Peptides against a protein of PDB entry 4CIC. Designs and how they scored, part 243

Target 1, 148 residues: chain A of PDB entry 4CIC
Amino acid sequence: KVSTKGHYGVQAMFDLAQHFGEGPVSLKSIAERQGLSEPYLEQLIAVLRKAGLVKSVRGAQGGYILAREPRDIKVGDIIRVLEGPIAPVESVSQDDPEHSLKFDFSVTKSVWEKVKKSIEEVLDSITLADMLKDAEEAQMAQGYMYYI
Target 2, 147 residues: chain B of PDB entry 4CIC
Amino acid sequence: KVSTKGHYGVQAMFDLAQHFGEGPVSLKSIAERQGLSEPYLEQLIAVLRKAGLVKSVRGAQGGYILAREPRDIKVGDIIRVLEGPIAPVESVSQDDPEHSLKFDFSVTKSVWEKVKKSIEEVLDSITLADMLKDAEEAQMAQGYMYY

## One batch from the design tools (peptide; made by RFdiffusion4, then SolubleMPNN)

Design b2_p30_2_s3
Fold by OpenDDE base, seed 4:
Formats: structure tokens, sequence, C-alpha cells
Structure b2_p30_2_s3 (fold): chain B 148 residues (1-148), chain C 147 residues (1-147), chain A 30 residues (1-30)
């Protein structure tokens, strides 16, 4: 499972992508649209800002914007910032290297490394721009269903 | 992360694969080799047995065997039995369908569905026989480093 | 024996890890 932090972080970043070019978005407005608590969103945005994915804008219409274009932000970038490296298995603490047959550990580890790589490849193949496009296509499909 | 249950379940199934054709393996011996608790392994094996991945053999040399050949057991089969369906994101309880813009939910959901599919494809591409082969290749490579 | 204690401690650590992981649903990306 992507953590709640990763999930909501992607939602918040996608909301900022939908408003990209419209100027700064308030955390309150993101929270309302995405069904997130404002205090939780503040914590997420603070991390994303420190990582350089989001910029803070000061002023009466202050808020946040994407620091890069939606096409230059991968879902994988967001997840790595919020959750760190994708780890499919907790490092079973090698606390007792003596009794675990080192060999069996290596083969099972390779399975999880393949899973990791696959997840990374998928998340790095999806940009916020791809998500915007998928959103537009879905809206168009719904719009056509109302005219039929 | 794969749960500890999934991780240890794959280890236990791999141990049974290494001994496939040698007859029944005791839970104690698996626990000792894999560094697992015997009581925990009993719980895992009970689930795997109910799912038809493992068979119980009765007798003085009683224990467990794989119910199928190692080539006919995917890692994905083991994970699905132990953990259920691969869910990359907890189903955000649709408890408040009114306030979540249904649309944004659909796009983010599609990302996680792609992740799910990718994980399933990887886990379904790896059999216990593939793991056995990888083990043999790694042993051969280590044996050559000692000479 | 020392080995039985170490095995029990590993067993308890494994059990606690499972109890903690069972409270955290399946494939949690940590």
Amino acid sequence: as target 1 above (148 residues)
Amino acid sequence: as target 2 above (147 residues)
Amino acid sequence: SKREKEFKEKSEKSRKAVENDSSESALTLA
C-alpha cells in the first residue's frame, strides 16, 4: 500500500497541477476539494516545498504553486519525497545473520527487488501532465454521456 | 511493503520447494532454516494448506509438502493466499462520497491500479521453480569465488 | 540452552513484527 501520506500527497499535487498557471492556490481550497484536513495538508506541503516540488507565494492571494511544470513532475518523484525510497519489504533486520541461511535470504530479496523496480518504473512513467490528460479525457467521456 | 506474513510465507514455500521430492518436511525444520517461529509458521501453513498450496502428510515422518510442483506455484499465488488481493492504496473508505470530487478520485485511483497491475505481473511471472534456479545459479557463483 | 533462548527471542520478535504488520494491512509501501 502507498501510505496515506503518499496517497494524499499525490492528490494535493494533482490539485496544484489542475490549477497550474492560474496562480497561487490556498491550502484551504485544496483541502476542501480533495477532502483533506488543512493541518495535515500543511505538513505535506511543507515536505513538498522543502524538496522543491512546490513553491510558496506570499501576499493577499498567497498560497502554493507547483515549482515545475506538470510534465516535469513524476508520481515517483512525489512518492520518493514523501515516503523515501520504495521498500517492498521491510529490511528484516539482519539481526541474526548467523542462523538465517544467507542464501535463501538472497533469493527472496531478489523477488522483492524486482517488485520494487516494477513499482518505480510505473510511478516514474506517470507525470502530473499525464494525470491531467486522463482527467480531461474522462470529463469529455462523461460530457458525452449527458448528451446521449 | 509486503507484509511480514507475505514475506515469511514466501520463505516457507521456498523452503518446501527446495525439499520437493524428498518427502514431508517438518515445521520445526523449516522454522530452524528460515529463522521463523514454529507457532507463527503453523499459522502460515494452516492458511496455505486451506488454499491448496501445501499438503499435510501424517505419520512418523509427517510434515508438509507442496501441493503442486514448484513450477506451478507463482509468488503471486502465495501472496494472494496470505494477504488477499494486492491493494496498493487502502480503499480510502468512500465514507464521504459527497465531498470528494468523484473525478479526482478516479484519476488518482487509476495510478494505483497501474501500480497494482505491475506488482501482480511481476509476482505472477516468478515461480518457485524460478527461485530454485536462481538459488542454484547463486550457489555456483559463490562456489567459483572460493577457488 | 542459549540457542533455545535466541530462538525464542527471534520467535517473539517475528511474532511482534507480524502483529504490528497485521495491524498494518497487506502491501503497505512503507
Scores: peptide ipSAE 0.034, ipTM 0.765, DockQ to the pose 0.539; fails the geometry check
Fold by OpenDDE base, seed 5:
Formats: sequence, C-alpha cells, structure tokens
Structure b2_p30_2_s3 (fold): chain B 148 residues (1-148), chain C 147 residues (1-147), chain A 30 residues (1-30)
Amino acid sequence: as target 1 above (148 residues)
Amino acid sequence: as target 2 above (147 residues)
Amino acid sequence: SKREKEFKEKSEKSRKAVENDSSESALTLA
C-alpha cells in the first residue's frame, strides 16, 4: 500500500496541477476539494515545499502553487519526497555470516529489487500532466454519456 | 513494502523449493536456515498448506513439501495467499457516500491500479524455479570468482 | 551459544516486524 501520506500527497499535488496558472491556491480550498484535513495538508505541503515541488505565495490571496509545470513533476518524484526511496521489503539485516543464508537472502532480495524497479518505472512514467489529461478525457467521456 | 509475512513466506517457500524432491523438510530446519522463528513459521505454513501450496507429511521424517513443482508456483501466488490481493493503496472506504469520490479520486485511483498491475506482472513472472536458477547462477559465478 | 542469541534476536525482530506489519497488511509501498 502506498502510505496515506503518499496517497494524499499525490491528491494535493494533483489539485495544485488542476489550478496551475490560476494563481495561488489556499490549503483550505485544497482540503475541502480533496477531503483532507487542513492540519494534515499543512504537514504534507511543508515537506513538498522543502523538496521544491511547491512554492508558497504570501498575501491576501496567498497560498501554494506548483514550483514546476505539471509535465515536469512525476508521481515518482512526489512519492520519493514524501516516503523516501521505494523499499519493497524492510532491509533484513545481513548479519548472518553463513553463506547459505546470504545466498537465500540475495535471491529473495533480487525479487524485491525487481518489484522496486517495476514500481519506480510506473511511477516515473506518470506525470501530473498525464493525470490532468486523463481527467479531461474522463470528463469528456462522461459528457458524451449524458448526451447519448 | 511487502509485509514481513509475505517476505518470510517467500523465503520459506524458496527453502522448500531448494529441497524439492529430497522429501519432507522439518519446520525447525527451515527456521534455522531462513532465520525465522519456528512459531511464526508454523503460522505461515498453516496458511500456505490451507491454500494448497504446501503439503504436510507425517511420520518420523515428517515435515513439509511443496504441493506443486517449483515452476508451478509463482511469487505472486505466495503473496496473494499470505496477503490477499495486492492493494497499492488502502481502499478509502467508499462508505462516505456524500463525498462522491470526485473525478480526482478516479484519476488517482487509476495511478494506483497501474502500480498494482505492474507489481502483479512482476510477481507473476517469477516462479520458485526461476529463483532456484538464479541461485545456481549466483553460486556458479561465486565459484568462478575464487579461481 | 552466540548463534542461539543471534537466532533469538532475529526471531524477536521477525516477530516484532510481523506484529508491526499485521497493521500494514498488503504490499505496503512505504
């Protein structure tokens, strides 16, 4: 499972992508649209801002914007910022010196490394721009279903 | 992360694959080789047995064997038995009907479904036989590095 | 024996990891 942090982080970043170019978005408005608690969103945004994915705008119409274009932010970038490196398994400490245990560990580790690589490839293949496009396509498809 | 249950389940199944055709392996011997607690391994093996991936053999040389050949057991089969369906995100319980899972939820869901599919494809592409082969190749490569 | 202590420590780590992971069920991408 992607952590709740990763999941909600992607949702918050996607909300900011939908409003990209419209100016700063308040945390309150993101929280209301995405069904997130405002205090939780503040924590997420603080991490995303520190990583340079989000910028804070100050003033009466202050809030947050994407620091980069939606096409330049991968889902993988968001997940790595919020969760760190994708780790399919906890590092079982390699401390058992017997060669057989090391070998069995190496083979099982290779399975999880393949899983890791596959997840990374998927998450790095999806940008916020791809998500915006998928949203537009699905909205158009719903619009067509109401006209038929 | 694969759960510790999934991780240790794959290790235990791989140990049984290494001994496939040699007869029943005791839980104690698996526990010792894999660095697992015997009581924990008993719980894992009970689930794997119920799913038909492992067979119990009774007697003085009693223990467990793979119920199928290593080539007929995917890593994905082991994970599904131990953890259930691969779920990249917790199903946000659809139970709040008033929060109509906005269009935004559908797009984010599609990302996680792509991740799910990719994980499933990888885990279903790896058999215990593939793991045995990788083990043999790595052992041979180590043998060649010493000469 | 040193090996028995290491085995016990690994067994306890494994048990604690299972207890912690029982709350985090499926392939948790953490």
Scores: peptide ipSAE 0.042, ipTM 0.772, DockQ to the pose 0.572; fails the geometry check
Fold by OpenDDE base, seed 3:
Structure b2_p30_2_s3 (fold): chain B 148 residues (1-148), chain C 147 residues (1-147), chain A 30 residues (1-30)
Amino acid sequence: as target 1 above (148 residues)
Amino acid sequence: as target 2 above (147 residues)
Amino acid sequence: SKREKEFKEKSEKSRKAVENDSSESALTLA
C-alpha cells in the first residue's frame, strides 16, 4: 500500500498543478480543497520544498507553487521524496548474511524485485501533466452527461 | 512493501513446492530450512490450509503438502489469502462519501488503481512452478561457475 | 457549525491514519 503520506502528498502536488501559472497558493486553500489538516500539509510541503519540487513565495499573496512544470514531475518523484525508495519487501535479510546465501531466498527476492520494477515503471510513467489531462477528460465527460 | 506475513508465506509455500510429490513435510523442517519460527509458521499454515492451498496429512509421517500442483498456485493467490485483496492505498475515502465525489479524488484513485493492476498482473503471472524453474536455473548457473 | 464538526472529524481521521502509517512501513501490501 502507498502510505497516507504518499497519497496525500500526491493530492497536494496535484492541487498545485491545477493552479500552475495562476501564482502562489496558500496551504489553507489546498487543505480546504483536498480535505487535509493544515498542520499535516505543512509537514508534507516542507519535505517537498526541501526536495525542490515546491517553491515558497513570500509576500501578501504568498504561498506555494510547483518548482517545475507539471510535465517534469512524475508521481514516482513525489513518492520517492516522501516515502524513500520503493521497496516491495522490507529487506528482512540484508542484516542476516546467513539468510542471504539461501537459494530459496534468492528466488523469493527476484519475485519482489519484479514487483518493485513494475511499481516504479507505473509511477514513473505518470506525470502531474498526465493527471491534469485525465482530470480535464473526466470533467468533460461529466459535462456531457448533464447535457444529455 | 509486501508484509513479512506475505513474504514468509511465499517462502513456506515455495518450500512445500520443492518437496511436492515427496510426501508430507513437517513444520519443523520448513521452519529450519526457511529460518522461520515454528509458532509463526503454524499461524501461516493454518490460514493457508483454511484457504485450501495446503493440506494436513495425519499419521507418523504426518505434515503438510500443497493442496494443488505448483503450476496451479500463483504468488498472487498466496498473497490474497494471507493479506487480503491487493490494495495499493488504504481506502481512506471508502468511509467518506463526500471525498469520493471530489474530482481530485477520482484522478488520484485512478493512479492507485493502475499501481494495483500492475502488482496484480505481476503476482498473477508467477506460479510456484515458475519459481521452481528459476531455482533450478540458478542452481545450474552456480554449478557451472564452480567448474 | 456542522461544517466545522465535519472538518474536525476529517482532520482527526487523517491524523489517525498518519499515526497508523508511521508504525507500518511504506508499501506494505498488508
Scores: peptide ipSAE 0.042, ipTM 0.764, DockQ to the pose 0.076; fails the geometry check
Fold by OpenDDE base, seed 2:
Structure b2_p30_2_s3 (fold): chain B 148 residues (1-148), chain C 147 residues (1-147), chain A 30 residues (1-30)
Amino acid sequence: as target 1 above (148 residues)
Amino acid sequence: as target 2 above (147 residues)
Amino acid sequence: SKREKEFKEKSEKSRKAVENDSSESALTLA
């Protein structure tokens, strides 16, 4: 389960991607479009900014922009920034000295490592540009449904 | 993150797989071997039993066994029983009638659906028999380091 | 407005989701 933080972080970053090249977007406008509380979005954006995924622009038309092109931001990058390393399970440190316990732990751990790797591969395969493309394709498909 | 419930559930099921064909295993013995509290294991086993992954055997040598062969139990089956459907995010039902919000929701949802599918594929590709094999291979590798 | 109400409801839902996210043991990334 991606945390609500990760989910809304991706949503906010996607909103910024949709406006990429149009100039700075206000947190208020992102909050309104994405159905997020502005204070919560401020916290998310602060983390994303600190990680260098978002830039703050000052001035009368101030706000936030993506710090990189949408193609250069993976969903995995956003998630790692917001949530840290993808951990499929809590590391239960079973320092059980008994060999059987250590072994069972090792095999079980390998399952979760496989899950982790798969999640990372998926999230690292999707960029904000891919999401924009999927968006355009879905809008075009809806447009065609209005003409049929 | 697999819940502690999912993690320990897989661990307990793996313990039962290691003893498959040897007869019923007591919850106490599983708890001791897996570093689980017996009361917690009782709760896990109750769920697994209700789902038909584990059978209770009554008698003097009573306990639990796998209800199916280790090859017929996927890790995904265990996780789905213990945690329900693999949900990569909480379904924020944004029934937002506004097209923009619906669209952003749809695209973001598709990302999480891809993640879900990938997790399911991995977990459904691993059986308890695969875990047993990985166990044997690791034991053999350790045994060869001692010679 | 109706939109402001819907926005408040979503905002409150997002807040509650964040507060509850710490408690629910589903496959939580992190």
Scores: peptide ipSAE 0.039, ipTM 0.772, DockQ to the pose 0.164; fails the geometry check

Design b2_p30_4_s1 (from b2_p30_4, 13 letters changed)
Fold by OpenDDE base, seed 3:
Structure b2_p30_4_s1 (fold): chain B 148 residues (1-148), chain C 147 residues (1-147), chain A 30 residues (1-30)
Amino acid sequence: as target 1 above (148 residues)
Amino acid sequence: as target 2 above (147 residues)
Amino acid sequence: SLLDKLEFGEIDLLDSIELDGLTLEIPGDL
């Protein structure tokens, strides 16, 4: 389960990236395009703004813009902001509520640390600019399939 | 959260790897060493056995053994068996129960597919033999810190 | 972070990247 916050946060940031340089985008317009509730999007944008990934523009044509160029925002940056530093919560397994998942097994811990590091490396390797490029390539590929 | 099943399944398989070649190990002994409930371990072992990663040995000194050498069992193999083919379940977000996470956004889907692929590659790169080696190196390093 | 959620047992990575109660059952998850 990617968190809903992570998923929708990346979608909202990608929507802002698609409009980068065109001026401020309203939350309403983002919510409509991304199929999000406007109140939920307001919460996400508040966090992203506080982290300095998004800027609010005031006025009659106000809204939100990316605070940086799409190339300077990693997916990993978005995820870190939305999910925060998770305190080590000893999660009780749903399947065995009597056993705390103690990562006490050093060898198994090292496996999960490797997995964690790999996820970080992937998320830090993808920028909003990379996502824009992938979207353009996908649209071009779909356009070519209609012309054949 | 690595699923408790994945976590404990890897621990149980690692315990069996440590005893590989020594004969059958009782579920009770694995449960005691790994801090698992025996009934929970029975469920995990049943799945692992059905998948052909573990064999049951019958008799007075019966128990379980790895069905293959530790080098021939990837962490990814254990995890795939325990977690099964996940049907695409549209999960409802806890934060917005009215919105089904439609992976309808092709570009964001590709990000998560890349993450998934990376996880699979890591888990498929680690064998039980690699874990045994890491454990030996860790024990040696601890032994050297006492000298 | 997502990674911290993975580390702290909040995300069932293998069956479902369960982040914040969101079960993304990715088809072919381990």
Scores: peptide ipSAE 0.023, ipTM 0.730, DockQ to the pose 0.177; fails the geometry check
Fold by OpenDDE base, seed 1:
Structure b2_p30_4_s1 (fold): chain B 148 residues (1-148), chain C 147 residues (1-147), chain A 30 residues (1-30)
Amino acid sequence: as target 1 above (148 residues)
Amino acid sequence: as target 2 above (147 residues)
Amino acid sequence: SLLDKLEFGEIDLLDSIELDGLTLEIPGDL
């Protein structure tokens, strides 16, 4: 599960990255462009703001901006902020209620630690600037398809 | 979710790898060693058997064996078999029931595809033989701490 | 942590990355 929060949080941060340097963006405009409910986006932005990834600008042209340049915000930074400390949800899988997953098997744990490390390395290797570049390349590729 | 199925499936396959070449292992003995319910293990083994990762041996000394050598079974092979096509659990996050995640944002999708690929590469890089080696190294390291 | 999500069955690794409650169905090329 990339949490709905993680996915939409990356999407909202990417919208702010696309408008970086143009001034504050309203939550309403982000919600409309990204297909999010404004109340849901308010919750995401509150968390992102508390973590110092976004800033609130007050006034008639108020809204939100990235707190750092797109190159200085990793996808991993966004995910860590939104996903929080995963409380060990004792997900009592309905299928075996008696066996609380004692993940005490050291070798099996090491496999999952390697997977975790790989995920973290990937998410820490992608910045909002990289996402902006990928979006621009995709738009240019689409533009060339209309001329062939 | 490394599903409880994925975790316990890897654990059960690793138990079979530890006994590879010694003959058939009973589900009861695997369940006891791995702290699994025997009925739950039966479900996992049924899936793993159907996928050709384990074989059933019949008779008084019957049980299960790995269908291939530990070096020829990747963790990724086990996970693919047990997790199946992850049906879109419309996990209607209680927080926003109306917005079905239209993952139609191409750039965001590409991020998650990169993460998926990285996970697959890691799981496909680890065999049951690698896990056996890691377990042996860990046991030797513990043995040296007692001296 | 992302590991805790993996460990607690929140990341379904191959066909969906379940990070904290979203099942990202990555349409596998079947």
Scores: peptide ipSAE 0.023, ipTM 0.733, DockQ to the pose 0.200; fails the geometry check
Fold by OpenDDE base, seed 2:
Structure b2_p30_4_s1 (fold): chain B 148 residues (1-148), chain C 147 residues (1-147), chain A 30 residues (1-30)
Amino acid sequence: as target 1 above (148 residues)
Amino acid sequence: as target 2 above (147 residues)
Amino acid sequence: SLLDKLEFGEIDLLDSIELDGLTLEIPGDL
């Protein structure tokens, strides 16, 4: 499983969404619940904060909150923020490191552009509020299985 | 540029589609046109052949052909074949190699499943014949700019 | 961008979408 900044960023943002309206959540608490290292989460939250998706609250009950309501944060917004600083990894294919040819074939490019557009549309169609609803529905479904 | 097996596989298959009906194409010829190393292309073609997307023709005019018509090969079919043998790259995030937690959070998983499904639908909606048509339209558009 | 990664062939599209910071392991049921 390639754990990406995007994956963990969505998890961290979803954790903040689950606690939205309950006050600030500590990084430690998010890290523990999401199984993230606190230092890694600190980096993610720093990026998300800089992008205005997360706010820091200071004080003894300090921590982080969503900067917007869960309905006003798309998964696409989270991904764009986390991907923006990621330098295009010039990952050389293991199989031919010498011939990573920048072949800009226009027709094949159009295929990937269509794929990208589709991904963007999907990610922009899902809000943190939608994820919260899906989680509630899943919990309700599990609850019904224990009562049958 | 991470040249994925997928990207180059689609390029190689598209090259074979452009020559479909003209007879076998040499790996060297594909490699030269697509800017691929011949050894790398040989590996891709071996996978594509094993999956039945490409046929080898033997002889002095030997090489490779599409095993099916361009309309009967989806981009999704090519990608599935090329990715199937790719061991799930446990690419550990560079930032936290120790904590590549297999966190199977059901709700976040559902987001990625939706993304996956959308990608599959797109790739399965595009055939090599569609790509050929797009290439012809692009060439025609360029031709009209010169007149 | 996701596109740049797709364009750069960083995305094993079916088994792993390396989005800019997101390598989605797409379960290989394609």
Scores: peptide ipSAE 0.022, ipTM 0.740, DockQ to the pose 0.158; fails the geometry check
Fold by OpenDDE base, seed 4:
Structure b2_p30_4_s1 (fold): chain B 148 residues (1-148), chain C 147 residues (1-147), chain A 30 residues (1-30)
Amino acid sequence: as target 1 above (148 residues)
Amino acid sequence: as target 2 above (147 residues)
Amino acid sequence: SLLDKLEFGEIDLLDSIELDGLTLEIPGDL
């Protein structure tokens, strides 16, 4: 399960990508479209803005825009920004024996490092522009199913 | 932080792989070598045994062995077995708003499906035999640093 | 399954892959 932060962060950034070039988008409108709480989205946007992925526009038609083109923002960039400040929730499952068992086993650690690298490679291979294209293709496929 | 279950499950299976062909290994000896509690290891081994990855040997020299050769057990096989019966601990983080937000957004779902597939491919590419080889290579590299 | 947990949105992928019970805290190379 992708943390709600990573998932919702990608959704919010994708919503901004869909509106790229149309001007600033309000947090309220993003929250409504993506099924997010506005307060939660405000926290995500604050992090994304601090990282320079999003810009705030002030004024009567103020809101947020992508700071870069959709093709210049990887999913990996979004995830790195959102996961970095997430202090490892010490899942203090009480049944976890006290020893912070440092992953002392070098061989088992190497397995997880390979998994990490593979995830990073996948997330760095997907841009917001790729996601926009996939959405357009999916809409066309649905549209053709209504005309048959 | 790998869940203790997947991590310790791979460690326990790797310990059994290191002793493959030497006969049955006691849970106590695995627990001691891997820094695991014996009760916790007993739960893991029960799942792994039910899945047919481990065999129980009865007798005075009883214990556990791999049910297959190390080359025929993928890390992915171990993880699938251990994670399957883990009921989603509803992390009832009270701050999770009530809506089980079904991943209704097809496009975002496709990103996570690609990640999922990539993880599976990696874990299915690594056998216990590969891990044994990596351990031998690491020991040799350390041995050469002492000369 | 690891896969099911990926599908259901609980894996912190980069710093901590919460795979099915696997919270992989991979120490981030800062």
Scores: peptide ipSAE 0.023, ipTM 0.731, DockQ to the pose 0.120; fails the geometry check

